Peptides against a protein of PDB entry 7BDX. Designs and how they scored, part 49

Target 1, 212 residues: chain A of PDB entry 7BDX
Amino acid sequence: EMGAAACTLLWGVSSSEEVVKAILGGDKALKFFSITGQTMESFVKSLDGDVQELDSDESQFVFALAGIVTNVAAIACGREFLVNSSRVLLDTILQLLGDLKPGQCTKLKVLMLMSLYNVSINLKGLKYISESPGFIPLLWWLLSDPDAEVCLHVLRLVQSVVLEPEVFSKSASEFRSSLPLQRILAMSKSRNPRLQTAAQELLEDLRTLEHN

## One batch from the design tools (peptide; aimed at target 1 I121)

Design b2_p18_2_s2 (made by RFdiffusion4, then SolubleMPNN; from b2_p18_2, 9 letters changed)
Fold by OpenDDE base, seed 5:
Structure b2_p18_2_s2 (fold): chain B 212 residues (1-212), chain C 212 residues (1-212), chain A 18 residues (1-18)
Amino acid sequence: as target 1 above (212 residues)
Amino acid sequence: as target 1 above (212 residues)
Amino acid sequence: EPLFTSPYEDLYSRRLRA
């Protein structure tokens, strides 16, 4: 209980750039982010198909950890830190996103996707995650999720890849051959306006690439 | 392990006034400080005379909690919060300081004393803690500690009481009758310059009060 | 634009199941 409460407070204050800089400026940052990945992995492995008690202390703790990672990744120096010094955490997030089934641990999945999106703002980060084995199949696996927020953040991550020629060109063949176009088209008709907009923008970006 | 790491980071960033304000401005502050007291109490009860592994995750976690409380109490709005909304925590700290024997959990004791000193900067806080049952005997019990840092912070807290006539007058009789003058005099000769100075200043303050 | 999160935000409040 106390761990979850402390971590939740840390999550809350980490929305400030200065707090993120303070976290990273200390000598404890490396240890924290290393253990974070391990903790998240252990949590996901413990679920073993059980209905997640979303309100459990364990769940709240892991949500807070993922939220902290997201907020760190939202800052330029935080992205640099994660990509240079905490790649294992990025690998863990990618692995966990693959291990979770559609509809499973939706909130955690959203937070992890938000963190990856933030990392993708940095070209070095985008290169790193997009070159991860199975990255493209992972995106499509995640896009099969019934949750609109999961799909929204997947589409945003896909857009980050598509908008970077240096990254997209390396996997363009696999991307085009496996693209779940019908799924994206269906999302462009979603009643969820955020999902609809993200899908439409991605479709426009893809059309522009085909004409080039 | 993860809880200790998260709490340690929270402790580090709580050295900023803006971070303290952010902690207190959230809807999670009350819960956090309530559970903090419970956690600290449980830890102290678990020691049961065993040599504290100072480097244990449990110890580090509790140190971080006490550090956070200290840093919150260092800020005016934090003192107001603790005195108005988290008095149970103050009661817990006072109780724990009494439960720990001289030389036992020195680091925790120092942090708790620092927090009480910070609370004592506020007249309302000083009144609250000094009116706690057994407060004066507690000060003398703590002053029997062999650790110079413990004694230093006890002397600072005593000075806070002595320098506030509205508080000191209420317990002046008990204070004077039980004052460990020989112990304070011995500390004024300490090779520890911080302890020496604190003891000398307190002795001067006490002399000034006797002439008034 | 980078995304920030908060424990005070209900990530589920806008869950319109598509």
Scores: peptide ipSAE 0.338, ipTM 0.853, DockQ to the pose 0.256
OpenDDE base, seeds 1, 2, 3, 4: peptide ipSAE 0.329, 0.330, 0.332, 0.331; ipTM 0.852, 0.853, 0.853, 0.854; seed 4 fails the geometry check

Design b2_p18_2_s3 (made by RFdiffusion4, then SolubleMPNN; from b2_p18_2, 7 letters changed)
Fold by OpenDDE base, seed 4:
Structure b2_p18_2_s3 (fold): chain B 212 residues (1-212), chain C 212 residues (1-212), chain A 18 residues (1-18)
Amino acid sequence: as target 1 above (212 residues)
Amino acid sequence: as target 1 above (212 residues)
Amino acid sequence: SPLFTSPYEDLYSRRLRS
């Protein structure tokens, strides 16, 4: 319980850029993020199909960890740190997103996707994650999730890829051949306005690419 | 291990006043500090005379907790929070300081004493801790510790009491009757300059009180 | 724009964005 409480507080204060810098400026950051990945992985592996208790200490703990990672990735030096010094963590996040079933651990997925999106703001980060084995299939796997927030963040991540010609060109063939267009179109008609907008924008961006 | 790492980072960033304010501004602070006291208590009770491993995760975890409390107490709003909303934690710290033997858990003692000193900067905080049952005997118990840093912070805490007439007047009789003067005099001749200075200053302050 | 999260926010309704 204490660990979860501490992590939750750390998560809360990490919403400040200055705090993120302070975390990274210390000598404990590398170890922390290394263990973070392991902890998250252990948690996901322990689920064995059981329904997650959202309010359990274990869940809260892992949410806080994911939240911290997300907030670190939200700032430039944090992205640089993760891509340069904590690649294993990014790999783990990608792996975990693939290991989870549709509808499983929704909140965790959202947080992890937010972290990946933040990482993708940096070209180096975007290159790294987009070149990960199975990245494109992973996106479509995640986009099959029934949760609107999960889908929203998948679409945002896809958009990050599409909006960067250097990155998109490397995967364009695979991307086009496997694009779940009908699903994205369906999302563009969602009652969820955020999801709807994200899908519409992505479709526009994709159309632009087809004409160029 | 992850808990210790998280707490350590939280400790590090809590050295900022803004971070402390952020911790206290959230809705999780009360619970965190409640559990903190319990965790520290559990740790101390588990020692059963065994030599503490300074580098153990458990030790580091508890040190970080104590450090966080200290840093919270270092700022005005933090002191107010502790005295108004986390009295049990303060009571626990006092209890733990009494439960530990001379030479036992030195680092933890130092951190806890620093927290009490910080709390004593506020009149309300000073009143609260000084009115705790057995407070004066506790000071002398702690002053019997062979560690110079422990003794230093005991002397500082004693000085806080002495320098506040309103507080000192309430305990003056007990204080004077039990004052380990010879021990303080010995400390004024310590090879440790910080301890030496603190003891000398306290002796001067005590002399001033005898003349007034 | 990068996204921030907080334990005090509902992930579905309240998100900090830069």
Scores: peptide ipSAE 0.327, ipTM 0.845, DockQ to the pose 0.259
OpenDDE base, seeds 1, 2, 3, 5: peptide ipSAE 0.324, 0.325, 0.326, 0.325; ipTM 0.844, 0.844, 0.845, 0.845; seeds 2, 3, 5 fail the geometry check

Design b2_p18_2_s4 (made by RFdiffusion4, then SolubleMPNN; from b2_p18_2, 7 letters changed)
Fold by OpenDDE base, seed 3:
Structure b2_p18_2_s4 (fold): chain B 212 residues (1-212), chain C 212 residues (1-212), chain A 18 residues (1-18)
Amino acid sequence: as target 1 above (212 residues)
Amino acid sequence: as target 1 above (212 residues)
Amino acid sequence: SPLRTSPYEDLRSRRLLS
């Protein structure tokens, strides 16, 4: 209980750039993010067979951790920190996104995807995650999720890859061959305006790349 | 482990006024401080018989909690919040300070005393804590502590009482009758310059009150 | 633009209507 409450408050205040800088300026940051990855992993491993009470202290704790990572990655120095000093956490996030089934732990997936998107704003971060083993299959696995918010954040991450020629060129063949075009087209017709727009923009970006 | 790490980070960032405002502006603040009191109480109750590993995650967690309370009380709106909305926590801190033996949990005592001192900057806060049952005996109990930092913060809290005529007048008789003058005089000769100065100033304040 | 999150954000799961 208390841990989840403290972590939730930390998540809330981490929306501030100055708070993120303060977190990172301390000698505890490295340890914190190391344990964060392990904690998130342990949580996801515990889900196999139990009806996850979304409102459990454990769940709230993990959500807060993922939220903190996201908010850290929202700041330039935070992205630098994650990419340079906390790669294991990024690896963990990628792994956990693969371990989760479609529809499973939606809120956590969203937060993790948001963190990856933020990391992708840094070219070095985008390179790191996009060069991760199974990255492209992972994107398509995640795009099969029934949740619109999950899919939205997948599309945003895909767009980050597509918009960076240096990254896209390395995987362009695999990307084109495995692209779930029908799924993206279906999303472009979604009643969810955010998802619809994201899918439309991605389709436009992809069309532009085919003509070059 | 993770809880203590998160709480420690929260403690660190709570040194900022803006962070304190953000904590208090959230709907989670009341719950957090409620659980804080319970957690601190549970910890102190667990000490009876066990060699407290000062470096335990549990200890670090409680230290961080006490630190957060102190930092919240360092801000005007934080004092207002504690005095108006978290009196149970103040009661708990007072109780725990009484439950601890001289030399026991020194670091925690210091943090709790610092929080009370900060609360005492608000006249309403000072009134609240000074009107608590057994407050004066508690001060003298704490002043028997062998730790110079504990005694320093006790003297500072005593000074806060003495410097406020409206508060001091209510307990002046009990205060004068129970004052461990010899102990304070001994502290005024301490090799610790901070303790020495605090004791000297308090003695001067007390002398001024006897002449009025 | 970077995304920020808050504990107060209602991440309401909207299922994609297949």
Scores: peptide ipSAE 0.265, ipTM 0.842, DockQ to the pose 0.242
OpenDDE base, seeds 1, 2, 4, 5: peptide ipSAE 0.261, 0.261, 0.264, 0.262; ipTM 0.842, 0.842, 0.842, 0.843

Design b2_p18_3_s1 (made by RFdiffusion4, then SolubleMPNN; its pose is not in this set)
Fold by OpenDDE base, seed 2:
Structure b2_p18_3_s1 (fold): chain B 212 residues (1-212), chain C 212 residues (1-212), chain A 18 residues (1-18)
Amino acid sequence: as target 1 above (212 residues)
Amino acid sequence: as target 1 above (212 residues)
Amino acid sequence: LEEEINELLKKIYEAIKE
């Protein structure tokens, strides 16, 4: 309970750039983000057993951790820190997104995907995550999720890859051969306007790349 | 480990007035400070058994909680919040200071005493804590501690009471009859310059009140 | 250490739940 409350408060205040700088300027940041990855991994590994209620203190704690990572990644110095000093955390997030089943821990998936998207704003971050082993298969695994918000954040991450020629050129062959085009086309007709727009924009970006 | 790390980061950033305002402006502040008191109480109750190593994650977590309370109480809006909305936490801190033996949990005592001193900067806060049942006996119990920092913060709290005529007048009879004058006189000769100065100033303030 | 941390978090959680 107290850990979840403290971590939730830290998540809330980490929306400020000044707080992110204060976190990263301290000598505890490296340890904090190392333990963050371990804690998130332990939580996901524990889910194979009893249905840990989504409202448990443990889940709220892990949500707050994922939220902190997202807020740190939203700031330029935070992205630099994650990509330079906390790559293991990024690897952990990618692994956990692969380990979770469709419809499982949807809120955590969304937060983790938001963190990866924020990292992808930095070219170095985008290169790092997109060059990770199995990244393209992982995107399609995640895009099979029934949740519209999960799919939305996957599409946004895919768009970040497609819009960067230097990154896309390395993955273009695998991307074109495995792209779940019918799934993306179905999303472009979604009643969810955010998902619909993201799918349409991605399809337009892909069409532009096929004509060039 | 993760809880202690998160709470320690929250403690560090709570030194900023803007962060204190952000904590208090949120809908989670009341719950956080309620659970803070409960967590600190549970920790102190657990000490009767095995020597919880002062370096344990639990101790670091509770130190960070006490530090957060201290930082919140250092800010005017934080003092107002504590005295108006978190009186139970102040009651808990007073109780825990009474439950701890001389030399036991010295660092926690110092942090809790610092929080009470910060609350005493507000006249409403000073009135509230000084009118608490057994406050004067508690000050003397704490002043029996062998630790110079504990004694220093007790003397500063006593000085806050003595310097406020409206508060001191209510307690003056009990204060004069129970004052450990020989102990304070011994502290005025301490080799610790901070303790020496605090004891001398308090003795001067008390002499001024006897002549008026 | 990870098990000890999880056990400590669990003990803190259980102590607050009671």
Scores: peptide ipSAE 0.000, ipTM 0.604, DockQ to the pose 0.041
OpenDDE base, seeds 1, 3, 4, 5: peptide ipSAE 0.000, 0.000, 0.000, 0.000; ipTM 0.606, 0.593, 0.570, 0.623; seeds 1, 4 fail the geometry check

Design b2_p18_3_s2 (made by RFdiffusion4, then SolubleMPNN; its pose is not in this set)
Fold by OpenDDE base, seed 5:
Structure b2_p18_3_s2 (fold): chain B 212 residues (1-212), chain C 212 residues (1-212), chain A 18 residues (1-18)
Amino acid sequence: as target 1 above (212 residues)
Amino acid sequence: as target 1 above (212 residues)
Amino acid sequence: LEEEILELLKLIKESIER
């Protein structure tokens, strides 16, 4: 509870750029993000056995940690720190997104996907995560999730790849051959307006890339 | 470890007034400070049995919590919050300072005393803590500590009481009757220059009050 | 709750140390 409360407060204040700079300027920043990855990994591994109540202190703690990473990645200096100094954390997030089953730990998936999306705002960050082994299969695995918010954030991350020609060109063949077009088309007909719009925009961008 | 790291980071950033405002402006502030008191109390109770390694994650976590309270109390809005909305935490700190033996958990004692001193900057805070049952005996109990930093912060808190006539007048009889004058005189001869100065200043202020 | 919090913190610590 206290750890979760403290971490939740840190998550809340980490929305401030000055707080992010203070976190990163501290002598404990490297240790914090190292332990963050380890803690998130241990948590995800623990879920395979016990239906952990999603409202547990452990869950709240891990959600807060993922939220901190998301907020840090929303700031330019935070993205630079993550990509340059915390690559292991990015690798861990990618791994954990693959380890989680469809419909499992939805809130954590959303937070981790938001973190990756925020990192993808940096070209260096986008290059790093997109060059990770199994990245394209991972996107499609995640897109099979029944949760609309998971799918929305996957589509946003896919769009970050598609909108960067230097990144897209490296994976274009794999991307085209494995694209779950029927799934994306189904999402473009979703009753969820955010998901519908994101799917429609992606379909339009993909069509534009086929004609060029 | 992660909780301690997160709390230590929150402690570091809580030195900023804007971060303190963000902590207190959050919907979790009340819960955080409630759980803080409980956690500190549980920790102090756990020390009676096990020589907890002072460098344990538990110790670091509690030190970080106490540090957060100290930093919050250093800010005007933080003092107002503590005195108006977190009186239970102040009561807990006073209790724990009484429960700890001389020489026991010195770092935590220093942090808690610093918190009380910072709260005492507000007249309302000073009134509240000084009107707590056993406050004067507690000051003398704490002043028996062999640690110079503990004694220094006790003398500073005593000075806060002595320099406020409205507060001092309410406890003046008890204060005069129980004053450990020989101990304070010994401290005025300390090789520690900070302790020596604080003791000398207090002795001068007390002499001035006897002539008025 | 307090003991549970300390136990949770210990469990988190132990999980990180493994």
Scores: peptide ipSAE 0.009, ipTM 0.407, DockQ to the pose 0.044
OpenDDE base, seeds 1, 2, 3, 4: peptide ipSAE 0.031, 0.033, 0.033, 0.011; ipTM 0.437, 0.430, 0.426, 0.401; seeds 1, 2, 3, 4 fail the geometry check

Design b2_p18_3_s3 (made by RFdiffusion4, then SolubleMPNN; its pose is not in this set)
Fold by OpenDDE base, seed 4:
Structure b2_p18_3_s3 (fold): chain B 212 residues (1-212), chain C 212 residues (1-212), chain A 18 residues (1-18)
Amino acid sequence: as target 1 above (212 residues)
Amino acid sequence: as target 1 above (212 residues)
Amino acid sequence: LEEEINELLKLIKEAVES
């Protein structure tokens, strides 16, 4: 509980750019983000056995950690830090997103996807994550999730790739060959308006790329 | 380790007034400070047996918690919050300072004393802590510590009492009857210049009060 | 590290339950 409480407070205040700068300006930032990845990984590995209650202190702690990473990645200097100094954490997030089953740990997936999306705002970050082994298959794996919020953030991340010609060109062949078009079309008809819009916009962007 | 890292980061950023306001403006503040007291108490209770390494993750975690409280108490709204909504934490700090032996957990004592001093800047805070049962005996107990930094912060807290006529008048009889004058005089001759100055200033203030 | 985290979480849990 205390760890969860402390981490939750840190998560809350990390929404401030000034706080992110303070975190990153400290000598503990590298260690913090290193251990963050380890902690998240340990948590996910623990799920294969016991039905961890979603409301557990451990869950809340891990959610707060993921939230902190997300908030750091929302800031320009935070993105630079993560991509330059915490690549292992990004690799861990990608790994964990692959290790989790569809419908499993939805809240954590959303936070991790938000962090990756925020990283993708930086071209260097987008290059790094999109060049990760299995990145495109991972996107489609995640897009198979039954949760609309997970799918929304996957579509947003896909859009970040599609909107960067330098990045998209490198993966265009694999992307086109594996694109779950029917799944995206189904999402464009979702009752969730956010998911519907994101899917429609992505389909429009993809059509534009096919004509160029 | 992760808890210590998170708490240490929170401690670092809590030096900002804006961050303190953000912490206190959140719905988790009450819970955080409630559990903070419990965690600190549990740590101190654990010391009676095992030589906990000062460099343990547990120690660092507790130091960070105490540091957060100190930083919160440094801010006006933080003092108001602690005195109005977290009195149990203040009571816990007073208790733990009494439970710790001279020379035991020096760093924690310093942080806790700093928090009490910061609270004492508010007249309501000073009234609350000074009216706590055994407060004056506690000051003298702490002043028996071999550590100059502990003694310095005790003297500063004593000075806060002495400089407030409304507070001092209520305890003046007990204060005068129990004052470890020889100990304070010895501190006024300390090789530690900060301790020396604090003891000298307190002696001057006490002399001024005897003449009024 | 996992053990350390678990120990810390355990300590926290014990503190909350006390």
Scores: peptide ipSAE 0.010, ipTM 0.459, DockQ to the pose 0.044
OpenDDE base, seeds 1, 2, 3, 5: peptide ipSAE 0.009, 0.017, 0.014, 0.015; ipTM 0.474, 0.458, 0.456, 0.474; seeds 1, 2, 3, 5 fail the geometry check

Design b2_p18_3_s4 (made by RFdiffusion4, then SolubleMPNN; its pose is not in this set)
Fold by OpenDDE base, seed 4:
Structure b2_p18_3_s4 (fold): chain B 212 residues (1-212), chain C 212 residues (1-212), chain A 18 residues (1-18)
Amino acid sequence: as target 1 above (212 residues)
Amino acid sequence: as target 1 above (212 residues)
Amino acid sequence: LEEEIKKLLEQIKASVDA
């Protein structure tokens, strides 16, 4: 309980850029983000058993950790820190997104995807994520999720790849051969307006790249 | 481990007034400070058994909690919050300071005493603490500690009481009858310059009050 | 164009409140 409460407060205050700078300016940041990855991994590994209550202290704790990572990645110095000094955490997030089944831990998936999206704002971060083994298959796996919010954040991450020519050129062949176009087209007709817009924009971006 | 790491980061960033305001502006502050008191109490109750390693994750966690309370109490709005909404935490700190033996958990005692001193900056806080049952005996119990830093922070808290006529007048009879004058005089001759100064200043403040 | 795209991505960055 206390750990979850403390972590949740840290998550709340990490919405401030100055707090992110303070977290990263300390000598404890490396240890914190190392243990963060391990804790998130341990939680996901525990899910293969009993249905952990979504509102459990453990779930809230892991959500707060993912929220902190997201807020760190929202800041330029935070992105630089994650890409330079916490690559194992990024690898862990990618792994956990692959390990989670469709519909499993939706809130955690959203937070992890938001963190990866924020990292993708940095070209070095986008390169690191996109060059990860199985990255493109992972995007399509995640796009099979029934949750519209998961799919939205996947589409945003795909858009980050497509909008960066230096990254897209390396993946273009695999991307074109595996693109779930019918799934994206179905999402462009979604009743969820955010998902609909994200799918439409991605389809427009892809059309622009095929004509160039 | 992760709880201690998160709490330690929260402690570090709580050195900022804006972070304290952010902690208190959320709906989670009450729960956090309630659980803080319970966690500190549970830790102190566990000490009657095996010598908990000072560098244990549990010890570091409780130190971080006490540090957060100290940093909250350092800010005017934080003092107001503690005195209005977290009185049970203040009562717990007073209780735990009484339960700990001389030389036991010195670092925790210092942090708890620093938090009480910060609360004493507010007249309402000083009234609340000083009107607590056994407050004056508690000060003398803590002044028996062999640790100079514990004794320093006790003397500072005693000074806060003595410097406030409205508070001192209520306790003056008990204070005069129980004052460990020989102990304070011994501290005024300490090789620790901070302890020496605090004891000298308190003796001067007491002399001024006897002549008025 | 790359700088404009980067600015757009920064504008749509995800911050999460607790």
Scores: peptide ipSAE 0.034, ipTM 0.799, DockQ to the pose 0.018
OpenDDE base, seeds 1, 2, 3, 5: peptide ipSAE 0.033, 0.033, 0.033, 0.033; ipTM 0.798, 0.797, 0.799, 0.799

Design b2_p18_4 (made by RFdiffusion4)
Pose (drawn by RFdiffusion4):
Structure b2_p18_4 (pose): chain A 212 residues (1-212), chain B 210 residues (1-210), chain P 18 residues (1-18)
Amino acid sequence: as target 1 above (212 residues)
Amino acid sequence: EMGAAACTLLWGVSSSEEVVKAILGGDKALKFFSITGQTMESFVKSLDGDVQELDSDESQFVFALAGIVTNVAAIACGREFLVNSSRVLLDTILQLLGDLKPGQCTKLKVLMLMSLYNVSINLKGLKYISESPGFIPLLWWLLSDPDAEVCLHVLRLVQSVVLEPEVFSKSASEFRSSLPLQRILAMSKSRNPRLQTAAQELLEDLRTLE
Amino acid sequence: PPEDRPKALELQAKYEAE
């Protein structure tokens, strides 16, 4: 209970750039981010499906962990630190997104997809994520999730890699072969404007790159 | 005069999340949200045989109080703090909406309905408002108001209550059937565009979940 | 910790965009 309360407080204060700089400056953050991935992996493996039932100081603990990772990656030196020091944590995030079934732990998936988008803002972070093993199959599969907030964060991540045609050119062929053009087109007609324009903007960029 | 000027200044700065977080600790020593409800209750009681005066120092004081409550509830930890600590203030807001006759204190009713919408974004806040005494009769009473802005913010709150699970096993199925569907339909053909669109949106949501 | 509703947040963002 005490461990989760401290992680929740750290999640609250981690929204500040001044606090994020202080976390990376203290010689204990490396250990914190290594054991964070282990705790997130342990939490996901412990779930035999079901849902989560807002596990008392268990789900709030991992949510605080993913929330901290997201708030750290939201700061320039935070996403810089993560791609240099905590590449194993990035591997764990990408692995846990594929390991989590559609509809299972939706809040955890959005927090994790938000952190991947933030890390992709860093040039090396974009290279590391896009060059990870089943990255493209993972993207199209996360789009098969019924939750609209998960689809929105997948489209924002796809748009981020698509916005760097150099990195996008390495993962050619499968981007044209396996892309769920029909699902993205359906998302360009959603009554939710943020999801609708995200898919509309991604479609504009996808059609423009195939011709230019 | 001085009290209203300081409250208006606080309403201006309360649009910042940093300021809202700073306000939530101050409620301990000076019961800011406890005495806010008393001031709002005292103001409406003082309008015995009369309606609003406006441009007054007293009118802008309560407007600033309701504006601040709204700006606090607009921040995630603000609406979380209100539903945990300031449930009495939420009771007062819901009570004063029913106590205010139609056409009386229109601006105050709109600001109050905006704060209830914001608190309803929080899961516990939604339960607390929808399970409050006389809540459905209050929605009907507020929709009978001639002012379009008040009707708009009632429809926006009703839409917030209609969306989300709320157990969904006839707990929310009866809530939808008990609404003034005729008035909502009349407001769907309204000459006020903002009101017409809110009633139209709400009607779509009522039909979608039927 | 705050526990917010997704659809309500969407409405909040829609109304603020007005």

